# Peptides against a protein of PDB entry 3J47, part 24

Target 1, 121 residues: chain A of PDB entry 3J47
Amino acid sequence: IRLTNQLKSLKGLQSKLKDVVEYLDKVINKELPINHTILGKLQDVFNLLPNLGTPDDDEIDVENHDRINISNNLQKALTVKTNDELMVIYISNLVRSIIAFDDLIENKIQNKKIQEQRVKD
Target 2, 26 residues: chain B of PDB entry 3J47
Amino acid sequence: NAQYHLLVKQGDGLLTKLQKYGAAVR

## One batch from the design tools (peptide; aimed at target 1 Y90 I91 N93, target 2 D12)

Design b2_p19_1_s2 (made by RFdiffusion4, then SolubleMPNN; from b2_p19_1, 11 letters changed)
Fold by OpenDDE base, seed 1:
Structure b2_p19_1_s2 (fold): chain B 121 residues (1-121), chain C 26 residues (1-26), chain A 19 residues (1-19)
Amino acid sequence: as target 1 above (121 residues)
Amino acid sequence: as target 2 above (26 residues)
Amino acid sequence: ELDEILSEMNKLRELINSL
């Protein structure tokens, strides 16, 4: 049970990381407006979170039920925290990309002004 | 959740404006 | 237009710093 839950959490994290990377690649390639796909996939992850704690119905004695519930709640909380951290990294990278693009636009404008001055002299 | 959706919405607004500006400067 | 982008960027930074 505990090992299976850890493996499931790790697979969930891996899937989320893959989704974030795939989204970042689509954003870099200008194929989609950034936030609707992330929000959709994040919603899918949140919708899957309740199901991450359902053990298959095979025979668990009543005395372990409280420990299992606490472990499932902690696992959900850790999964949410990890998602939030990945989202902060994503947003930070997006902001950096936006800054870099703004600087490139400004540099292009300045280069154009310099070229126009050289043609007038 | 709400703060995230707000951050995301602001990021989309900025990106949309930057894309429009980048297209106008081309 | 560039000034508007910079203003929105600053608003986004403030929002990030408020998290």
Scores: peptide ipSAE 0.442, ipTM 0.853, DockQ to the pose 0.098
OpenDDE base, seeds 2, 3, 4, 5: peptide ipSAE 0.380, 0.368, 0.412, 0.361; ipTM 0.845, 0.841, 0.855, 0.828

Design b2_p19_1_s3 (made by RFdiffusion4, then SolubleMPNN; from b2_p19_1, 10 letters changed)
Fold by OpenDDE base, seed 4:
Structure b2_p19_1_s3 (fold): chain B 121 residues (1-121), chain C 26 residues (1-26), chain A 19 residues (1-19)
Amino acid sequence: as target 1 above (121 residues)
Amino acid sequence: as target 2 above (26 residues)
Amino acid sequence: ELDELISKMNELLRKIKSL
């Protein structure tokens, strides 16, 4: 039962990770604004990932130690991948904020030039 | 990790310059 | 994708320096 739940959770995480990648692609392509709800869910997944790898202390034999190590290595690899995705989201947000501020500054400069021209006429 | 921190630091530096410019235009 | 984002950031830095 526990292995089936871990596999189902992993499949759910993989599906969500795919949805996040697709969302990130749309965000990079400027098709959609960043959804804070997706970011929050990604953070929740990241925080839950370490907890999904805690086997409760039940006595499962030496053959499971290699499977637990493989599971922990896979979980670490998924954690690194999730961190890299969160990083790309963060940078994408930062760049969008910078572009929006650049446009605001340019608009203010243009408005100031228009006012200076109106005072000279 | 190190490349990330470098990229975040560059972004923060750009944001800071943009804020200074926005304040100078104001 | 990350390299493109860095390139856009560098372009914005250049614009901010020119103002």
Scores: peptide ipSAE 0.368, ipTM 0.870, DockQ to the pose 0.047
OpenDDE base, seeds 1, 2, 3, 5: peptide ipSAE 0.353, 0.323, 0.298, 0.334; ipTM 0.869, 0.863, 0.858, 0.862; seed 2 fails the geometry check

Design b2_p19_1_s4 (made by RFdiffusion4, then SolubleMPNN; from b2_p19_1, 12 letters changed)
Fold by OpenDDE base, seed 4:
Structure b2_p19_1_s4 (fold): chain B 121 residues (1-121), chain C 26 residues (1-26), chain A 19 residues (1-19)
Amino acid sequence: as target 1 above (121 residues)
Amino acid sequence: as target 2 above (26 residues)
Amino acid sequence: ELDKLISEMNELLQKIKSL
């Protein structure tokens, strides 16, 4: 049962990760705004990843030590990968905010020039 | 990792410049 | 100054596309 749940959660994470990548590509292409819902789901998956490795305390068989280490290493690798993706989303947000702020500044400069011209006439 | 941190640092630098420019235009 | 900021922004966008 537990391995099946981990595999299902991993498949769910992989699907969500794919959705995030596809979303990031659309964000990079300026086709869509950042979806806070995807970011929230990715954070939720990240917060659930440590819980996918909690053994219920009742079967410490010695064969589990290598499986626990592999699971922890896989969780750590997935954690790093998820962190890298969150960080790409963060940069994409940052860049979009920078573009929007630049456009706002340019519009403000243009409006100021138009007002200065109207005072000289 | 290293390329990504460099990209973040460059973005933060750009944001800081943009904030300074926005303050100078205000 | 603004043109330089736009140029740096475009460079950042190109780096994001190259990831």
Scores: peptide ipSAE 0.415, ipTM 0.863, DockQ to the pose 0.067
OpenDDE base, seeds 1, 2, 3, 5: peptide ipSAE 0.413, 0.387, 0.370, 0.390; ipTM 0.862, 0.859, 0.852, 0.855

Design b2_p19_2 (made by RFdiffusion4)
Pose (drawn by RFdiffusion4):
Structure b2_p19_2 (pose): chain A 91 residues (1-28, 36-48, 72-121), chain B 26 residues (1-26), chain P 19 residues (1-19)
Amino acid sequence: IRLTNQLKSLKGLQSKLKDVVEYLDKVIHTILGKLQDVFNLNNLQKALTVKTNDELMVIYISNLVRSIIAFDDLIENKIQNKKIQEQRVKD
Amino acid sequence: as target 2 above (26 residues)
Amino acid sequence: ELSKELKEKSEELEKEIAE
């Protein structure tokens, strides 16, 4: 789902660029200003990425903890299944 | 870095314990 | 380095759970 959303966003840019190129050919405004703003707003993320890296580490640790918890419950379920099997054999 | 490593080390320690439990179950 | 190691360990554990 996230991927489809990202693609939709990029699609808009691609179409928007085509329109802009055609517009410029024809000319040979508000949208242009808006685009410029967006441009000013990856490169900048470079410095910001330094921080994001730290945060990504924390969200990785959290995911590992959750995986451990899920493994615990999984072991319990396995044991219950084994007990059920034993009971059936006894019967 | 050292502080960050500390938390990472603890997380690894818990992971080891969990692995040991899994081996005992097997 | 640390984040890559953690991610690898988490993926290995997720694979074990899936098995």

Design b2_p19_2_s1 (made by RFdiffusion4, then SolubleMPNN; from b2_p19_2, 12 letters changed; failed a check: too like the target's own chain)
Amino acid sequence: DLLEQVLSKLTKLEKYIAA

Design b2_p19_2_s2 (made by RFdiffusion4, then SolubleMPNN; from b2_p19_2, 9 letters changed)
Fold by OpenDDE base, seed 4:
Structure b2_p19_2_s2 (fold): chain B 121 residues (1-121), chain C 26 residues (1-26), chain A 19 residues (1-19)
Amino acid sequence: as target 1 above (121 residues)
Amino acid sequence: as target 2 above (26 residues)
Amino acid sequence: ELLKLVIEKRTKLEKYIAA
C-alpha cells in the first residue's frame, strides 16, 4: 500500500512536470500567451531554490554586460544542478520503490507456499 | 541531455520488468 | 557518493530480478 502510493505520487509528479514542460515549450514558441499565474507559481518554485550565487559584492566597475552573462551562467548552472538533484532523488525513489515491491512479491510467494503446505498437511 | 534520457529509459525498462514480475506473482 | 549508492542499489536490484 505505502509503496503503491509513493509510485502513484511520483508518476503524478512526472506527468505534471511533463505538462509544465510542454506548456513552457508552447509559450517559448509563442503558440500560447504567457499565463502570468502559472509563470508566477513557477517563479516561486525557482525562488525557493537556494540562490547558490551571491556574487561577492566587492568588485566595482566592469560593464553591466559581462555581469549579466556571468549571472545567466550561474542561473543556468543552478538550474542544471537542481535538475541533476531532482533526477537523483527521482532515481533513488524509483529504486527504493522497486526494492520494496520486490520484497512484497517475495513475501507473497512465501505466504502462498506456507498456505499450500498447510493444505497438504 | 543524452545521459539523462538514457538513465530515464533504463529506469522505465526496470519499471516495466517489475510490473511484469508483479503480474506473474498475482 | 549518492550516485554511487544509487548505482550499487540498482546493481543489487538487477541481480535480484535476474535470480
Scores: peptide ipSAE 0.344, ipTM 0.867, DockQ to the pose 0.091
OpenDDE base, seeds 1, 2, 3, 5: peptide ipSAE 0.432, 0.339, 0.413, 0.378; ipTM 0.887, 0.868, 0.886, 0.877; seeds 1, 2, 3, 5 fail the geometry check

Design b2_p19_2_s3 (made by RFdiffusion4, then SolubleMPNN; from b2_p19_2, 11 letters changed; failed a check: too like the target's own chain)
Amino acid sequence: ELLELVKEKLTKLQKYIEA

Design b2_p19_2_s4 (made by RFdiffusion4, then SolubleMPNN; from b2_p19_2, 10 letters changed)
Fold by OpenDDE base, seed 1:
Structure b2_p19_2_s4 (fold): chain B 121 residues (1-121), chain C 26 residues (1-26), chain A 19 residues (1-19)
Amino acid sequence: as target 1 above (121 residues)
Amino acid sequence: as target 2 above (26 residues)
Amino acid sequence: DLLKLVQQKLTELEKYIAA
């Protein structure tokens, strides 16, 4: 039971880390549908989190149960923290992309105005 | 979680508005 | 705090697009 729970926790962490990496890679590529995919993966992570804490009901000692519960709670907290950090990075990149796009639009407008003035002169 | 979803939704909305603006300027 | 700062920037950008 304890080893199985530790292995399950480690596998859960590994899966979450993989999801995070895949998310970051997609964000770096500036693909628009990224937000929905990220939200979906984060939701999947959150849906898996409760299942990570279900011990197989076998009768092992009360003192080990408390340590396992604390470890699972810490893992959940670390996962949430990691997800939050990744979300901040994503949103920051989104904001930067928006600013860059706005600047591009403004530059195009200015260039058009300059060209119209040159034709009028 | 809820704050994140809200923030993501706001970002998506802003991106959509920017795309519409960019299409109108072209 | 960082999330709040990002939300503020998004709000500023929304105002800029709407103007």
Scores: peptide ipSAE 0.376, ipTM 0.871, DockQ to the pose 0.081
OpenDDE base, seeds 2, 3, 4, 5: peptide ipSAE 0.309, 0.285, 0.373, 0.338; ipTM 0.865, 0.858, 0.871, 0.866; seed 3 fails the geometry check

Design b2_p19_3 (made by RFdiffusion4)
Pose (drawn by RFdiffusion4):
Structure b2_p19_3 (pose): chain A 91 residues (1-28, 36-48, 72-121), chain B 26 residues (1-26), chain P 19 residues (1-19)
Amino acid sequence: IRLTNQLKSLKGLQSKLKDVVEYLDKVIHTILGKLQDVFNLNNLQKALTVKTNDELMVIYISNLVRSIIAFDDLIENKIQNKKIQEQRVKD
Amino acid sequence: as target 2 above (26 residues)
Amino acid sequence: EDELLEKMDRLQEKIHELL
């Protein structure tokens, strides 16, 4: 789902660029200003990425912990299944 | 870095314990 | 169980790469 959403966003840019190129050919405004702002707003992320890296590490550690918890419950379920099988054999 | 490594080390330690439990179950 | 262990290994590698 996230991927589809991202693609939609990029699609808008692609179409928007085509329109802009055609517009410029014809000319040979508010949208242009808006685009410029967006441009000013990955390059900048470069420095900001330094911090993101730290936060990504924390979110990785949390995911590890959750995976351990899930494994624990999984072991319990497996034990219950074994017990059920033993009871059936006895019967 | 050392502080960060400390939390990482603890997380690894818990993972080891969990692996040991899995081996005991097997 | 093996799939979770493999996932945890990959998460551990990623944590160590970021460290």

Design b2_p19_3_s1 (made by RFdiffusion4, then SolubleMPNN; from b2_p19_3, 8 letters changed)
Fold by OpenDDE base, seed 4:
Structure b2_p19_3_s1 (fold): chain B 121 residues (1-121), chain C 26 residues (1-26), chain A 19 residues (1-19)
Amino acid sequence: as target 1 above (121 residues)
Amino acid sequence: as target 2 above (26 residues)
Amino acid sequence: MDELLSLMKELQELVHKLL
């Protein structure tokens, strides 16, 4: 039962990861704003991944130790990949925030110049 | 990983500078 | 003005590294 749940969760994670990549491509292309729901789900998957790798203490067969190590290494590799994708999302948000603040600053400078012109007339 | 961390750090630096500039223009 | 221009250049560089 647990292996089937791990495989299902892994497939779910892989599907979500694909959705995030497609979303990131649309974000890079400036086609869409960042979907906080995708980010939240990715964080939830990241937080659930460590819990999927905890063996219930009751089936320590020696053949499972190599499978557990492979599962933990795969989980670590997926964790690193997920962290890198989250980082790309974070950078994209940061850049958008910076652009929006730059536009706000420029608008304030323009408004100040217009007020200074009105005081000279 | 390291290149993205560098990029994040650069972006955070820019955001901080932009926030300071926005506070000085206000 | 000069500080804003510097920030715009640094932002442009960041965007070019992201793309």
Scores: peptide ipSAE 0.357, ipTM 0.842, DockQ to the pose 0.070
OpenDDE base, seeds 1, 2, 3, 5: peptide ipSAE 0.276, 0.235, 0.242, 0.234; ipTM 0.823, 0.834, 0.842, 0.827

Design b2_p19_3_s2 (made by RFdiffusion4, then SolubleMPNN; from b2_p19_3, 8 letters changed)
Fold by OpenDDE base, seed 4:
Structure b2_p19_3_s2 (fold): chain B 121 residues (1-121), chain C 26 residues (1-26), chain A 19 residues (1-19)
Amino acid sequence: as target 1 above (121 residues)
Amino acid sequence: as target 2 above (26 residues)
Amino acid sequence: MDELLKLMEELRKKVHELL
């Protein structure tokens, strides 16, 4: 149940992101007028995304090339961490499903033995 | 990557054993 | 996950092209 809900939520997020991408493509292609209110809301969503590439604007002259590498490394590290956490959740749910299925098999075997005893009496 | 792929393969192996057991009890 | 991250990066690029 929990994994199915997480997968459903993730698929729902993926669908919404595709709809936003399709909207932006229509705006870029000049098929739709630029809606500044939608663009502002998208900017707010990007500002709420952990800004993996801005060290706070406090003082260090370091070339734009190192900042892009640090941003990409931090985004990659968070991606790896998220993937590892999801893998642990997946394995945990797989193990729980195996245990629950083993218990169901044992219950079926016991029920079959009880039926076979009742047919011999 | 390699450890991840090994864990996925182990999970798939367990799932396959479980499916065979479920089919044998049915 | 990787497809979602790729989609987020494509979205970020498109927003940056519109600003």
Scores: peptide ipSAE 0.326, ipTM 0.810, DockQ to the pose 0.023
OpenDDE base, seeds 1, 2, 3, 5: peptide ipSAE 0.300, 0.307, 0.313, 0.284; ipTM 0.865, 0.799, 0.796, 0.807

Design b2_p19_3_s3 (made by RFdiffusion4, then SolubleMPNN; from b2_p19_3, 7 letters changed)
Fold by OpenDDE base, seed 1:
Structure b2_p19_3_s3 (fold): chain B 121 residues (1-121), chain C 26 residues (1-26), chain A 19 residues (1-19)
Amino acid sequence: as target 1 above (121 residues)
Amino acid sequence: as target 2 above (26 residues)
Amino acid sequence: MDELLELMEQLRKKVHELL
């Protein structure tokens, strides 16, 4: 029961990741308009990244274009790092689920061999 | 991105093989 | 990353030995 639920949750996460990628590919290829709801949840994950750009300070004038590009590059780098970390965690959980299923199959084979041996005696 | 897709595709291929094996052992 | 790729490759070999 617990293993089947973990596998189902992992398949659900894999399906959602596939949908996000297929969506990003369709947006890159200009085949679909930006669906603001999936991008909004990714943007909410990015807005739950602590706003590393509260400018404390009201002051006007003309040099802000380079600071916005640096902030966007830092936010993009942190986004890529967080996505890579979440990816490593996801794949680690996938591998653990596959190992646990392999052990379940091996245990079933051993139990079948023990039953076949008991029927021959 | 490309390495992630390759790794996810390998994991999905393994999961599919493991499902076929688990069905043959039932 | 590399250690996870190696673990996936080991798992591929084990599943191939069982089939």
Scores: peptide ipSAE 0.300, ipTM 0.860, DockQ to the pose 0.069
OpenDDE base, seeds 2, 3, 4, 5: peptide ipSAE 0.268, 0.269, 0.298, 0.292; ipTM 0.856, 0.862, 0.864, 0.857

Design b2_p19_3_s4 (made by RFdiffusion4, then SolubleMPNN; from b2_p19_3, 8 letters changed)
Fold by OpenDDE base, seed 1:
Formats: structure tokens, sequence, C-alpha cells
Structure b2_p19_3_s4 (fold): chain B 121 residues (1-121), chain C 26 residues (1-26), chain A 19 residues (1-19)
């Protein structure tokens, strides 16, 4: 149940993100007027995301091309880390579901044995 | 990739054993 | 997850092109 809800929420977020991309493409193509309130809210969402590309202010002399490569590497590393963490959570929930189902089977066997004893007395 | 597929396959094998046990107890 | 992060990055680029 919890895992299926998380997967459903993630699919919902992915769908909404696609809808926003399609909206922005229509605005870029001048099919829709620019809505500054929507752009401001999108900017706020991106400002809440970890800065995927500020090297600490101590190297003023790295050309803009090397900054883009560092940003892409940090984004890729955070992506891999997030995928690994979600995989561990998935496995942990799978194992817990298996244990809980095993305990339910054992409890059902014990209850059946107790009923069979009460019918013999 | 290979470790992930191995772990999924182990989980599926355990679920299949548990389903057989649950059917035998019913 | 990788497709979602790629989509977020595409969205960030498109927002930056409009500002």
Amino acid sequence: as target 1 above (121 residues)
Amino acid sequence: as target 2 above (26 residues)
Amino acid sequence: MDELLKLMEQLRKKVHELL
C-alpha cells in the first residue's frame, strides 16, 4: 500500500511536470501569452531545488564551460544517490511485506490448531 | 544493474514460496 | 527517477529562456 501510493504520487508529479513543460513550449512558441505569476512560481520551485552548479566562490578563473561540466557531474551524482536510496527503501518495504505475510500465515495455522483442539474436548 | 536484477529475482523467488505456503495452509 | 530529473532540468532551461 505505502509503496504503491509513493509510486502513484511520483507518476502524478511526472505528469504535472510534463504539463508544465508543454505549457512553457506553447509560451515560447507565442501560442499563449507570458504569465509572470506562473513564471514566478516556477522560479520559486527551482530555488527550492539544491543548487546543482555553484562551485564555492574560491575559483573565479574557471571558464563558463568547466562550470557547466561540474554542474552536470553534481546533478548526475545526486541522481545516482537518490536512485540508490529509493532502491533501498523499496527493498526494505518488500522484505517487511514478506515477513508480515509469513507471520499472518503462522498465526492462521495456530488459530486452526486451537479450533481443532476445542472440537475434540 | 546486475545486482539490482539479482535482488529483484531473489524477492520474486521468496514471494512465490510464500504464496505456495499460504495456499497449502488455506 | 533519471527521466524525472532530466525532465526537471529541461524545465529549468525553458524557464531560464523565458526570464
Scores: peptide ipSAE 0.352, ipTM 0.812, DockQ to the pose 0.021
OpenDDE base, seeds 2, 3, 4, 5: peptide ipSAE 0.350, 0.226, 0.345, 0.344; ipTM 0.813, 0.847, 0.815, 0.820

Design b2_p19_4 (made by RFdiffusion4)
Pose (drawn by RFdiffusion4):
Formats: C-alpha cells, structure tokens, sequence
Structure b2_p19_4 (pose): chain A 91 residues (1-28, 36-48, 72-121), chain B 26 residues (1-26), chain P 19 residues (1-19)
C-alpha cells in the first residue's frame, strides 16, 4: 500500500514535469514558484539523515524486542499443541 | 557511541536468553 | 516458525550493529 502511494506521488511529478516542459516550449506562473519552494525544501536530508540514523536504530531495537515477545507466545502455543497431541494418543 | 552500545549490548543479552529457551524447548 | 523468527531477529541484530 505504501509503495502504491509513493508511486502516485512520483507519477504526479513526472506528469507535472512533462506539462512544464511543454509549457516552456509554448512560452518560447504560480506553479513555478511552488515548484521552486519544493526544490528548496535528499540533499538537505543528508545532514538531517545523521539524526534519522539514530532514530532508525531505536526503532530497529523496538522491532527486535517485539520479535522476541512473539517468539515467546509462539513457544507456548507449540507446547499446547504437543499436549493436545499427547492427550489424543492416550485416548 | 559507548552509551548507544550499552543499550545495544543489553538487547543482545536478552536475545541470547530467548535463544537458550528455544534450545531447551527443542 | 521458530527458526524463521530466529533468523528475523538475527537480521534485526545485524541491522542494529551496522548503525
């Protein structure tokens, strides 16, 4: 789902660029200003990425902890299944 | 870095315990 | 399933140690 959403966003840019190129050919405004703002707003992420890296590490740790918890419950389930099997054999 | 490593080391320690439990179950 | 979860936890551990 996230991927489809991202693609939709990129699609708009692609189409928007084509339109802009055609517009420029024809000329040979508000949208242009808006685009410029967006441009000014990955390069800058570079420095900001430094911080993101730290936060990514924290969310990785959290995911690891959740995986451990899920494994614990999984073991319990497996034990219950074994017990059920034993009971059936006894019967 | 050292502080960050500390938390990481603890997380690894818990992971080891969980692995040991899994081996005992097997 | 247990082995799969152990593999996934190891992958997360590797990712954490890469950072």
Amino acid sequence: IRLTNQLKSLKGLQSKLKDVVEYLDKVIHTILGKLQDVFNLNNLQKALTVKTNDELMVIYISNLVRSIIAFDDLIENKIQNKKIQEQRVKD
Amino acid sequence: as target 2 above (26 residues)
Amino acid sequence: EMEELEEEMNELEEKIHEL

Design b2_p19_4_s1 (made by RFdiffusion4, then SolubleMPNN; from b2_p19_4, 8 letters changed)
Fold by OpenDDE base, seed 4:
Structure b2_p19_4_s1 (fold): chain B 121 residues (1-121), chain C 26 residues (1-26), chain A 19 residues (1-19)
Amino acid sequence: as target 1 above (121 residues)
Amino acid sequence: as target 2 above (26 residues)
Amino acid sequence: ELDELLKEMEELRKKINEL
């Protein structure tokens, strides 16, 4: 039961990671707004990853040590991959914030120029 | 990793400049 | 200042597209 639940959770995580990548590509391409709910779910996945890879310390068979090392290496590789994805989201948010502020600043400059013209007429 | 960290650093620098500019225009 | 910020934003965008 536990192994089947871990495999199902891993498949669910992999599917969700794929959906996040597809969403990120659409955000990078400016096709969609960033969904903060996806970001929150990714953070939750990261916080749960350490807990999904701990076999209870109470069954030390020598065959488990290699499986634990493989699980920890896979978990570390997944943690790195998901960190890279979160960082791509962060940059996409940063770039969008920069564009929005630039547009706001330009609008303020234009409004100021229009007011200065109206005072000279 | 290194290119990505450099990109983040450039973005943070740009954000800091944007914040300063937004404060100066306010 | 604004033109420099725009230029840095474009450079950042180019670098994102190269990743």
Scores: peptide ipSAE 0.348, ipTM 0.848, DockQ to the pose 0.069
OpenDDE base, seeds 1, 2, 3, 5: peptide ipSAE 0.341, 0.277, 0.288, 0.318; ipTM 0.839, 0.844, 0.835, 0.839; seed 5 fails the geometry check

Design b2_p19_4_s2 (made by RFdiffusion4, then SolubleMPNN; from b2_p19_4, 8 letters changed)
Fold by OpenDDE base, seed 1:
Structure b2_p19_4_s2 (fold): chain B 121 residues (1-121), chain C 26 residues (1-26), chain A 19 residues (1-19)
Amino acid sequence: as target 1 above (121 residues)
Amino acid sequence: as target 2 above (26 residues)
Amino acid sequence: DLDEMLKEMNKLREKIHEL
């Protein structure tokens, strides 16, 4: 249950993120008017994102192009790390489900033995 | 990727053993 | 794939519920 809900929430977040990108592309292409309220909420979301590698303010004059590539690379690395963590949680839940099923089988065997003994007395 | 597929195969092998055990207990 | 893992987890759940 918990893992399926996390995966559903992550798929929902991914869908919303696609909708936001598609909206931004339409605004950039002048297909839609700039909505300042949507832009403000989007800025709030970007401000809540961990600073994806602005190196501290001690080197003036690296062109804006290299900063965008570093940010994209760190975002990809964080996405890969999150996927690997979710895989570990999945495997852990699968192993727990196998153990719980083994215990259920053992309990069923014991209960059957107790019933057979009660019919013999 | 390869380590992940190996771990999935080990899980499937355990599940198959568990199914055989459950069928022998019924 | 995350979808393949979810599908395997659901198959495991179904097998546990039949027993």
Scores: peptide ipSAE 0.328, ipTM 0.864, DockQ to the pose 0.065
OpenDDE base, seeds 2, 3, 4, 5: peptide ipSAE 0.318, 0.283, 0.278, 0.311; ipTM 0.865, 0.861, 0.860, 0.865

Design b2_p19_4_s3 (made by RFdiffusion4, then SolubleMPNN; from b2_p19_4, 9 letters changed)
Fold by OpenDDE base, seed 2:
Structure b2_p19_4_s3 (fold): chain B 121 residues (1-121), chain C 26 residues (1-26), chain A 19 residues (1-19)
Amino acid sequence: as target 1 above (121 residues)
Amino acid sequence: as target 2 above (26 residues)
Amino acid sequence: DMDELLKKMNELRDKINSL
């Protein structure tokens, strides 16, 4: 049950991320008008990602274009790191579920052997 | 990437074996 | 973490093969 729910949640998240990418591609290609409400929520999600690129405001004068590219690279690196970490956690939980099921099978086999011995005595 | 795909493939193989054992114990 | 996970999967594979 828990593992199936995690797989379903991960598939749901993957589908939702795909829908967001497809929406962004359609907006870039001018096939759909920019929905300001979706863009605002996406911007809120991007702003809730830890703000990885306020260098302390003490050096005025690097053009806004390079700062956006550096922030995007750092945000991409942390998104990849977070995805890799979630993936490790997912596999770890999968393996723990498999171990717990193996122990349950072994306990059931032992209980069956004990019951068969009690019927022979 | 490749190491992860190998780990997932090994886990799926183990899960499939475990399902067969669980069916044999029912 | 990944190497420890691989080790646990191998231990489980060996345990299942011994049953």
Scores: peptide ipSAE 0.350, ipTM 0.864, DockQ to the pose 0.059
OpenDDE base, seeds 1, 3, 4, 5: peptide ipSAE 0.345, 0.323, 0.336, 0.313; ipTM 0.855, 0.862, 0.862, 0.850

Design b2_p19_4_s4 (made by RFdiffusion4, then SolubleMPNN; from b2_p19_4, 9 letters changed)
Fold by OpenDDE base, seed 2:
Structure b2_p19_4_s4 (fold): chain B 121 residues (1-121), chain C 26 residues (1-26), chain A 19 residues (1-19)
Amino acid sequence: as target 1 above (121 residues)
Amino acid sequence: as target 2 above (26 residues)
Amino acid sequence: ELDSLISQMNELQQKIHSL
């Protein structure tokens, strides 16, 4: 039950992320008007991402385009890292649940053996 | 990616076996 | 952490094969 709910939640998150990407692609392709409410929520999500470099206030306009690309690459790298960490946590919880189920099976087998011995005595 | 998919596949295989044992013990 | 998880999965696999 718990693992199935986690897997369902993760699948729901993945679907929602796919819908966001598909929406962004449609906006880039000018197929849909920019929805300011969706853009605002996306901007809030990006602002909740750890501030990937305060550029300390020193040096001039031409580096900003390369810094934006570097910031985007760093954001992508941190997003990938966070996804990998969440993935490890998910697998860890899956394995722990499997171990707990194995222990439950073993306990049931032992209890059955004890009952069979008590009926033979 | 490939190592992750392998690990997930191994975990799913183990879960499937565990479910069969749980059904046989019930 | 990941190595510990792989080890736990291998241990569980061994227990299931011994049943």
Scores: peptide ipSAE 0.382, ipTM 0.873, DockQ to the pose 0.060
OpenDDE base, seeds 1, 3, 4, 5: peptide ipSAE 0.366, 0.350, 0.360, 0.349; ipTM 0.865, 0.870, 0.869, 0.861

Design b2_p19_5_s1 (made by RFdiffusion4, then SolubleMPNN; its pose is not in this set)
Fold by OpenDDE base, seed 4:
Structure b2_p19_5_s1 (fold): chain B 121 residues (1-121), chain C 26 residues (1-26), chain A 19 residues (1-19)
Amino acid sequence: as target 1 above (121 residues)
Amino acid sequence: as target 2 above (26 residues)
Amino acid sequence: DELLKLMDQLLQKVHDLLS
């Protein structure tokens, strides 16, 4: 039962990560703004990942040690992948912030030029 | 992990510069 | 002019991060 739940959660995480990647691609392509809900879900997934690897203490049979190692390795691999996704989201937010500031600066420069022109007239 | 932290650090540095620039324009 | 230069430097760094 627990292994099936872990596999289901992993599939759910994989699907969500795919959705995040697709969303990030759209953000990189300037098609969509960053959705904070996706970031929140990704953080939730990251916070839940450590819990996906907790075997219940009761069935530590020797066959479980290899399964635990595989589960831990998979969890570690997923953690790395999740970190990469978070990084892409962070960069996308940063780029958006920079673009917004660039536009703000340009608007201020234009306003200053208009004011200088009005003082000369 | 190390590359991620480096990239985040660079991003934070850029954001800080951007904030300083925005403050200088105000 | 210094502000524009700073902005350009920032954009370049962002570009480098995206590459």
Scores: peptide ipSAE 0.314, ipTM 0.864, DockQ to the pose 0.072
OpenDDE base, seeds 1, 2, 3, 5: peptide ipSAE 0.309, 0.302, 0.284, 0.289; ipTM 0.862, 0.855, 0.854, 0.855; seeds 1, 3, 5 fail the geometry check

